# Peptides against a protein of PDB entry 4ASU, part 57

Target 1, 270 residues: chain A of PDB entry 4ASU
Amino acid sequence: ATLKDITRRLKSIKNIQKITKSMKMVAAAKYARAERELKPARVYGVGSLALYEKADIKTPEDKKKHLIIGVSSDRGLCGAIHSSVAKQMKSEAANLAAAGKEVKIIGVGDKIRSILHRTHSDQFLVTFKEVGRRPPTFGDASVIALELLNSGYEFDEGSIIFNRFRSVISYKTEEKPIFSLDTISSAESMSIYDDIDADVLRNYQEYSLANIIYYSLKESTTSEQSARMTAMDNASKNASEMIDKLTLTFNRTRQAVITKELIEIISGAA
Target 2, 83 residues: chain B of PDB entry 4ASU
Amino acid sequence: FTFASPTQVFFNSANVRQVDVPTQTGAFGILAAHVPTLQVLRPGLVVVHAEDGTTSKYFVSSGSVTVNADSSVQLLAEEAVTL

## One batch from the design tools (peptide; made by RFdiffusion4, then SolubleMPNN)

Design b1_p11_8_s3 (from b1_p11_8, 5 letters changed)
Fold by OpenDDE base, seed 1:
Structure b1_p11_8_s3 (fold): chain B 270 residues (1-270), chain C 83 residues (1-83), chain A 11 residues (1-11)
Amino acid sequence: as target 1 above (270 residues)
Amino acid sequence: as target 2 above (83 residues)
Amino acid sequence: PITLDPNARLP
């Protein structure tokens, strides 16, 4: 490689490093906010799931319609965030299909669609976009919940799959159940709840769905920003190492060029 | 007793004496060992009576309240403010 | 805001 080639490559890598460092800082700021906002959201979301856990809602095996909601975003450069969710979705879909269930999929975030479209296109009901530019709001979750409820797909049970935040260096792909109104109303375990009006239960279920979606979005966002920060840090470090290596190569090459020029001068071949 | 909105937590697994909630079917009080139930909130006043005798008031929008068999209570409001 | 992608909707 000529000195010019090395210099050009150095410049390119240095520019990449600047970009990755900047992205790291942006991700760090978004992460800090997301983590703060996740605290109440987690309490809220876990509270919403409490009924289903405490009541031990079960879906009869003869019920065949299963919905999978995968939660991610539109944005890349965040490590395995999207692929982890997609992998879990694929696994769940395969297991359900093997059990003779009908599986439909909702993708929250364009990346889910991008990963699964080729293999699971026929199973998708809807996909949501414009995810990840701004922190998710309860309004956003309500839109998703409303669309699901209005989709006309009469699922019996479902799963929402998302990355739960653990720490700045750790997330875990989790699955939480979602149930249809019919499944909830027909559950034997619900008999202990005193005289619940059907309209009340419907409203509760709709609200609960929005709550769970909101919770999943908050967990996903925090996990994503953390992962992006880490990914950008790693990219910046890798760029730094490459710059160091190329700088050494540049220096060696420069010395060789100088030596060659000196020899040419001495030999009169110049 | 857990009382939260999407953006704020007021109580997290706390012990309280009584919680008065505004529901679509009417306002009622949740006491210790209340029978399991679930209700949808209407806009109105929530009153939390702590064990120490302190009373706190909140205005809530829509939401839900759940009383489970284990006496756990989840009060979830879309919006809530301290009064 | 999160929006439905009409191009990705499969009826």
Scores: peptide ipSAE 0.245, ipTM 0.925, DockQ to the pose 0.111
Fold by OpenDDE base, seed 4:
Structure b1_p11_8_s3 (fold): chain B 270 residues (1-270), chain C 83 residues (1-83), chain A 11 residues (1-11)
Amino acid sequence: as target 1 above (270 residues)
Amino acid sequence: as target 2 above (83 residues)
Amino acid sequence: PITLDPNARLP
């Protein structure tokens, strides 16, 4: 490689390093906010899921319609955040299909669609975009919930798949159940809940769905920002190492060029 | 007893004496060993009676309340403010 | 705001 080539590469990598460092700082700020906002959201979301855990709602095997909601975002450069969700969605879809269930998919975030479109295009009901630019709000979750409820797809059971935040260095892809109104209404375990009006139950389920979606969005966002921060840090470090290597190569090449020029001068071969 | 909004937690697995909630069908008090139920909140006043006799008041916009067989209660409001 | 992808809706 010529000195010119090395210099060009060095310049390019230095620019990348500047970008990755900047992105790291932005991700760090977003992470800090997301983590703060996740604290109440987790209490809220876990509270909403408490019914399903305590009631031990089981979907009969004869009910075949299953909905998978994958939660991520539109934005890349966050490590395995999107691929982990997509992988679990694929696995879940395959398992459900093997069990003779009909599977439909909702993607929250364009990355889910981007990853799964080729293999699962026929299973997608809807995809949501513009996820990840701003922190998710309860209003956003309500929009998603409403669209799902109005989709006309009469699922019996669903799975919401998202990355749960553990720490700045760790997340786990998890699945939480979503149940249709009919499934909840018909569940034997719900018999202990006294005289629930059908309209009340419907409204309750609408809130429950919105709550769970909101929770998943908050977990996903926090996980994503932490992962992006880590990814950008790693990218910056890798760039630094490459800069060091190229700098050494540059210095060696420069010395070789100088030596060659000196030899040419001394030999008169010029 | 858990009482939270999407953005704020008021009670997290706390022991309380009574919680008065405004529901679409009317206001009711959740006492110890209340029968399991699901309700939807209407805009109104939530009153939490602590075991120490302290009473706290909150205004909620909407949401849900769950009373489970294990006496756990989840009050989840879309918006809530302390009064 | 989160929006629907108009191209991803199955009829």
Scores: peptide ipSAE 0.266, ipTM 0.931, DockQ to the pose 0.111; fails the geometry check
Fold by OpenDDE base, seed 3:
Structure b1_p11_8_s3 (fold): chain B 270 residues (1-270), chain C 83 residues (1-83), chain A 11 residues (1-11)
Amino acid sequence: as target 1 above (270 residues)
Amino acid sequence: as target 2 above (83 residues)
Amino acid sequence: PITLDPNARLP
C-alpha cells in the first residue's frame, strides 16, 4: 500500500472511531433513561401477565391460528439484538408450522421485516416502523394493539417475542403469550372469573394487549441501548487497534520510501 | 397488591386492607379474600387502605384491575397521580 | 411516533 493509501485509510478509520465514540455516548444516555423507565414498566407488564400465569390459560390443540409479534426497532449497530429476535421468530414459526398451525407475523421495527422478508413475506400481516428514535410510550403500544385488533386476523393464540433486559452486558430473547378474547372466554381456568361481563372482558383484553406490548417495547429498548453501547465500544476499540497498526505500517512505509528515494538519488536511477 | 402505571409504581406486592377502585360497572371495594374478578377502570379515585389504618388517594384515568384466586390484586392504570 | 408500514400489510 502507498503512503497515500494508508493515510486515506487512517483518516477513514479515525472518522469512524469518532462516530462510534459519539454513538456510544448517545447510547449510554438513552440506556440510562431506558433502564430507569424499565423499572416501573416491568412491574406494570409483569402485573398484566399475572392473570395468564395464575389462571394457566391453555389453548386447545384444535386451535390452529397463531400470531407471532416480533419486537425490535428500526436502528442497527446494536449487535445481535435484531437477529436474536428474528431467530426466535423463525424457530417458533417453524415449530408451529410443523404442528400444523397457521402462523402470521407482526413485526415491530423495520429490522424484523428486513431480516424475515425473503423467507416469511407471505406470513406478515403488518409491520410497524419509526421505532427507536424516541422512548416508546404507552400510546405507541396502544397504536400497535389497536392495529392488531383491527387487522381482521382472528388468531387463537399468539406469542410476543422480545429481548428482555438482564444487565448492561446481557439480554435474553423471551416469549410471552398473547391470547385472543375467544381463547380467554373459553378457557376452563377462567371459570372462577365467570361473573365477568363480556364487554368488560373485551376491554380488559385490549388493555392487556397494550400492556404487554408496552412492556416488551421497554425491555427491547433497554436491551438495544445496552447492546449498542457495547457494540460501539467494541467498534471504537477495534478502530483504535487498527489505527495503531496502520500507524506503524505508515511509519515503516515512510521509512522505506525515504530509503528508496535515497537509493535512487545515489544510484542515479529514476 | 400491586398498583402501577406504565411510568410509576405505587404498590408492589404490598399487603393492604382494602382498595376502592372506580370501575366501569361502578365503585368496587376489594377486601382480603375477595372473589376473583376482572374489571376495567374508569376515570376516578382509587383509595388504598393500609393495614396500619392509613389511607392514600389516587386519581386514575383508565386501566384494569385483577383480583386473583390467591388474593393477589393487580391494579394497572394508564395514568395515575397521588392526591 | 410508531407508525404502520403500509407496504408490509397483507391484503
Scores: peptide ipSAE 0.254, ipTM 0.932, DockQ to the pose 0.111
Fold by OpenDDE base, seed 2:
Structure b1_p11_8_s3 (fold): chain B 270 residues (1-270), chain C 83 residues (1-83), chain A 11 residues (1-11)
Amino acid sequence: as target 1 above (270 residues)
Amino acid sequence: as target 2 above (83 residues)
Amino acid sequence: PITLDPNARLP
């Protein structure tokens, strides 16, 4: 490579490094906010899931309709955030199909659609977009819950799949259950909850659905921003190492050019 | 006893003496070892009685309350404010 | 705000 070629490449990588550093700072700010907002959201969401854990609700085997909700966002450059959710969705869908279940899918975030639409287009009920530009609110979760309820799909049970935040360097793709009103009302383990009005139970389940979706969005957002921050940090470090290597190459090449010119002068071949 | 909104936690796995909640079917006092139940909240006052005799009051907009067989209680409000 | 993608909705 000529000195000009190396210089051009150095300039390009330096520009990339500036961009990745800037993106890291933006992601860091969004992460800090997301983590702060996740603290109460986690208590709230885990509280909503407590019934299902305590009652150990089971869906009868004769029930065949299963809903999968995948939660991510529209935005890239965040490592394996989207692919992890999509992989888990594919695995769950395949397992359910092998068990003779009917599977339908809801995608939260355009990336879910982008990854799965080609292979699972016939299973998609709805997809949501404009996810990830702003922090999710309970209102956003309520919109998603309402759309599901209005879809007309009478599922028996479901799975919500999202990335749970562990730390700034770690997340885990997890699955939480969603149950239909019919499934929860008919569950044997619910018999200890006597004198529950049908309207009360319906309202409870609708609220619970919104709660679980809200929780999943908050976990997903925190995981995504953390992963993006880490990805941009790694990209910046890699760029730095490449700049150092290219700088050494530039210096060596420059010396070689000078040496060549001196030899040409001495030999009279200039 | 857990009491939270989407944006704020008031109690997290705390031991309390009694919680009074405004439900659509009426006001309920939840004591220790209350029978398992599910209720939906109406706008109104929540009163938490701590074991030390202190009382805290909250206004809630809507939500749910769950009492489990293990005496765990989850009070989840869409919006809640301290009074 | 989060919005429904009409192009990805089942008829």
Scores: peptide ipSAE 0.260, ipTM 0.934, DockQ to the pose 0.110

Design b1_p11_8_s4 (from b1_p11_8, 5 letters changed)
Fold by OpenDDE base, seed 5:
Structure b1_p11_8_s4 (fold): chain B 270 residues (1-270), chain C 83 residues (1-83), chain A 11 residues (1-11)
Amino acid sequence: as target 1 above (270 residues)
Amino acid sequence: as target 2 above (83 residues)
Amino acid sequence: PILLDPNARLP
């Protein structure tokens, strides 16, 4: 490589390092906010899931329609965040299909569709875009819930797949159940709940769905921002190491050029 | 007893004496060993009676309340404010 | 706002 080539590469990598450092700082700020907002959201979301855990709602085996909701975002540069969700969605879809279930998919965030489009395009009902530019709100979750309920797909049960936040360095892709109104209404375990009006149960289920989606979005966002921060930190470190290596190469190459020029002068070949 | 909104937690697995909730079918009090039920909240006042005799009041916009067989209660409001 | 993909055909 010529001195010019090395210099050009150094300049390029230094620019990348500046970008990755800036992105790290932005991700760090978003992470700090997301983590704060996740605390109440987790209590709220886990509270909504408590019914399903306590009632042990089961879907009859003869029911065949299953909905998978994958939760991520539109934005890349966050490590394995999207691929982890997509991988679990694929695994779940394959397992359900092997069990003779009909599987439909909803993607929250454009990245899910981007990963699964070629292999699962026929299973997609809808994809939600414009996810991850701003922190998710309960209003956003309500919009998703409403669209799902109005999709016309009469699922029996479903699963929502998202990254649960563990720590700044760890997330885990998890699945939570989603039940249709019909499944909840017909569940034997629900018989212990007294005087549940059908309209009340419908409204309750709508809230439950919105609550779970909201929770999943908050977990996903926190995980994503943390992962992005880590990814950008790693990229910045890698860039730094490459800059150091190239700088050494530049210095060695420069000395070699000088030596060659001196030899040419001494030999009279200049 | 858990009482939360999407943005704030008021009670998290707390023991309380009674919770008065505004539901679409009417306001009712949740006491110890209340029968399991599911209700939807209407806009109104939530009153929490603590074991120590203190009473706290909240305004909620909407949401749900669940009373489970194990006497656990989840009060989940879309919006809630302390009064 | 979260937007529905306009190219996603509802089945």
Scores: peptide ipSAE 0.050, ipTM 0.919, DockQ to the pose 0.111
Fold by OpenDDE base, seed 2:
Structure b1_p11_8_s4 (fold): chain B 270 residues (1-270), chain C 83 residues (1-83), chain A 11 residues (1-11)
Amino acid sequence: as target 1 above (270 residues)
Amino acid sequence: as target 2 above (83 residues)
Amino acid sequence: PILLDPNARLP
């Protein structure tokens, strides 16, 4: 490579490093906000899931309709955030199909559709876009819940798949159950709640769905921003190492050029 | 006893004496060993009676309350404010 | 706002 080529490459990598450093700072600010907003959202969301855990709601084997909701975003450059959710969705869909279940899919965030459309296009009910530019609100979760309820797909049970935040360096893809009103109302374990009005249970379940979606969005957002911050940090470090290597190569090449020129002068004077 | 909104936590796995809640079917008090129930909240006042005799009041817009067989209670409000 | 994909199939 000529000195000019090395210089051009150095300039390019230095520019990339500036971009990745800037993106790291933006991701760090968004992460800090997301983590603060996740604290109450987690208590709230775990509280909403408590019924299903305590009552141990089971779906009868004769029930065949299963809904998978994958939660991610529209935005890239966040490591394995989207691929982890998509991988879990594929695994769950395959397991359910092997069990003779009908599977339908909802994607929250355009990246889910981007990854799964080719292989699972016939299973998609709907995809939500414009996810991840702003922090998710309870209003956003309510819109998603309402759209699901109005979709006309009468599922028996479902799975919401999202990345749960563990720490700034760790997330885990998890699955939480969603149940239809009919499944909850018919569950044997719900017999201890016998005096519940059908309208009350319907309203409760609709609210619970919005709660679970909201919780999943908050976990996903925090995980995504943390992962993006880490990815941009790693990219910046890798760029730094490459700059150092290329700088050494530049210096060696420059010395070789000077040596060659000196030899040519000596040989021409001879 | 857990009491939270999407944006704020008031109680997290706390022990309380009694919680008065406004439900669509009527206001009722949740005491120790209350029978399992599910209710939807109407706009109104929540009153939490702590074991030490202190009383806290809250206004809630809507939400749900769950009383489980293990005496765990989840009060989830869409919006809630301290009074 | 969250937008519905116009290419999504309604059941």
Scores: peptide ipSAE 0.022, ipTM 0.923, DockQ to the pose 0.110
Fold by OpenDDE base, seed 4:
Order: C-alpha cells, then sequence, then structure tokens
Structure b1_p11_8_s4 (fold): chain B 270 residues (1-270), chain C 83 residues (1-83), chain A 11 residues (1-11)
C-alpha cells in the first residue's frame, strides 16, 4: 500500500470513529431517557398481562389462526436487536406452521420487514414504519392496536415478540401472548369473572392490546438504545485499533520511502 | 393493588382496603375478596382507601380495571393525576 | 413529531 492509500484509509477510519463516537453519545442520552420511561411502562404493561397469566387462557387446538407481532425499529447499528426478534419470529412461525396453524405477521419497525420479506412476504399483513426516531407513546401503541384490530385478520391467538431490557449489557428476546376477543370470551377460565358485558370486554381487550404493545415498544426501545450504545462503543474501539495499526504501517512505509530516496540520491540514479 | 398510567405508577402491588373506580356502567367499590371482574374506566374519580385509613383521590381519563380471583387488582389508566 | 405509518402494507 502506498502512503497515499494508507493516508486515505486512516482518514476514512477516523471519520467513522467520529461518527460512531457521536452516535454512542446520542444513544446514551436516548438510553437514559428510555430506561426512566420504562419503569412505569413495565408496571403498566405487566399489569395488563396479569389477566392472561392468571386466567391461563388457552386457545383450542382447532383454532388455527395465529398472529405474530415483531417489535423492533427502523434503525440499524444496534447489534443483534433486530436479528434476535426476527430469528424468534421465524422460529415461532415455523413451529406454528408445523402444528398446522395459519400464521400472519405484523412488523413494528421496518427492519422486521427488511429481514423477513424474502422468506415470509406472503405472511405479512402490515408493517409499521417510522419507529425509533422518537420515544414510543401510548398513542403510537393505540394506533398499532387499532390497525391490528381493523386488519380484517381474525386471529385466534397471537404472539408479540420483543426484546426485554435486563441491563445496559443485557436484553432477552421474549414472547407475550395476545388473544382475540373471541378467544377470551370463550375461554373456560374466564368463567370466574362475573357477568362481563360484551361491549365492556371488547373495550377492555382494546386497551389490553394497546397496553401490551406500548409495553413492548418501551422494552424494545430501551434494549435498542442500550445495544446501540454498546455497538457504537465497540465500533469506536475497533476503529481506534485499526487507526493504531495503520499508523504503524504508515510510519514504517514512510521510513522505507525515505530510505529508498536516500539510496537513489547516493547512487546517483536518476 | 397496582395503579398505573403509561408514564406514572401510583401503587405497585400495594395492600389497600378499598378502591372506588368510575366505570362506564357506574362507579363501584373494590373491597377485599371482591368477585373477579373486568371493567373499563370512564373519566372520573378514583378513590384509594389505604389500610391506615388514609384516602387518596385521583382523576383518570380512561382505561381498565381488573379484579382477579386472587384478589389482585390492576387499575390501568391512560392518564391519571393526583388530586 | 413523526407518527408511525400504519399504511405501509406489503404489496
Amino acid sequence: as target 1 above (270 residues)
Amino acid sequence: as target 2 above (83 residues)
Amino acid sequence: PILLDPNARLP
């Protein structure tokens, strides 16, 4: 490699390092906010899921329609955040198909579509875009919930797949159940709940879905920002190491060039 | 008893004596060993009666309330403010 | 604030 080539590479990597450092700082700020906002959101979301856990709602085997909601974002450079969700979605879809279920997919965030489009394009109902630029709001979750309910796909059971935040260095891809109104209303375990008006139950289910989606978005966002911060830190470190290596190579090459020039001068070689 | 909005937690797995909730079908009080039920909140006042005899009032916009067989209660409001 | 695009259906 010529000195010019090395210099060009050094400049490029230094620029990348500047970008990754900046992105790390932005991700850190977003992470700190997301973590603060996750605390109440987790209580809220877990509270909404409590019914399904306590009621032990089971979907009959004869009911075949299953919905998978994958939750991520539009933005890359966050390690395995998107691939983890997509991997679990793919696994879940395959398992359900093997069990004779019909599977449809909703992607929250364009990355889900980007990863799964080739293999699962026919299973996608809708993809929500413009996810990840701003913190998710309950309004966003409500829009997603409403679109799901109005999609015309009459699912019996569903799975919402998202990354649960554990710590700044750890997340886990998890699945939570979603149920149709019909599945809840027909569940034997729901018999213990006193005479619930059908309209009340419908409205309740709408809130429940929005709540779960909101929770998943908050978990996903926190996990994503943390993972991005880590990824950008790693990228910055890798760039630093490469800069050091290239700098050494540059110095050695420069010395060799100087030596060659001196020899040419001494030898009188024109 | 858990009472939260998407952005704020008021009670988290707390023991309370009674919770009065505004529902679309009317206001009702949740006491110990209340029958399991699901309700939807209407805009109105939530009153939490603590075991120590203190009462706290909240205004809620909408949401849901769940009373489970194990006497756990989840009051989940879209918006809630302390009064 | 940029809202989610719910209309991004797969062709």
Scores: peptide ipSAE 0.041, ipTM 0.916, DockQ to the pose 0.135
Fold by OpenDDE base, seed 1:
Structure b1_p11_8_s4 (fold): chain B 270 residues (1-270), chain C 83 residues (1-83), chain A 11 residues (1-11)
Amino acid sequence: as target 1 above (270 residues)
Amino acid sequence: as target 2 above (83 residues)
Amino acid sequence: PILLDPNARLP
């Protein structure tokens, strides 16, 4: 490579490093906010899941319609955040299909669609876009819940798959159940709850669905920002190492050029 | 007893004596060992009676309250403010 | 606040 080529490459990598450092700082700021907002959201979301856990709601085996909601975002450069969710969605879909279930998929965030469209296009009901630019709100979750309820797909049970935040360096892809009104109302374990009006139960189910979606979005966002911060840090370090290597190459090449020029001068071949 | 909104936690796995909730079917009090129940909230006042005798009042919008067989209570409000 | 696009259906 000529000195000019090396210099051009150095300049390019230095620019990339500047971008990745900047993105790291932005991700760090978003992470700090997301983590703060996750604290109440987790209590709220776990509280919403408590009924289903305590009641041990089971779907009869004869019920065949299963919904998978995958939660991620539209934005890349966050390591394995999207692929982890997609991998678990694929696994779950395959297992359910092998059990003779009908599987439909909802993608929250365009990246889910991007990964799964080729292999699972026929199973997708809807994909929600414009995810990840701003922190998710309860309003956003309500829109998703409402759209699901109005989709006309009469699922019996479902799974929401998302990345749960553990720490700045760790997340875990997890699954939480969602249930249809019919499944909740027909569950034997619900018999201990006295005098539940059908309208009350419907309202609760709709509200609970929004709650769980909201919770999943908050966990996903925090995990994503953390992962992006880490990814940008790694990219910045890799760029630094490459700059060092190229700088050494530049220096060696420069010395070689100087030596060649000196030889040409001495030999009179100039 | 857990009482939270999407953005704020008021109680997290706390022991309380009584919680008065505004439901669509009417206001009722949740005491210790209340039978399992599920209700939706209407806009109104929540009153939490702590074991130490302190009383806290909140205004809530929509939401839900669940009482489970293990005596755990989840009060979830879309919006809630301390009074 | 940018709302999710509920109309983003798969083609």
Scores: peptide ipSAE 0.044, ipTM 0.921, DockQ to the pose 0.135

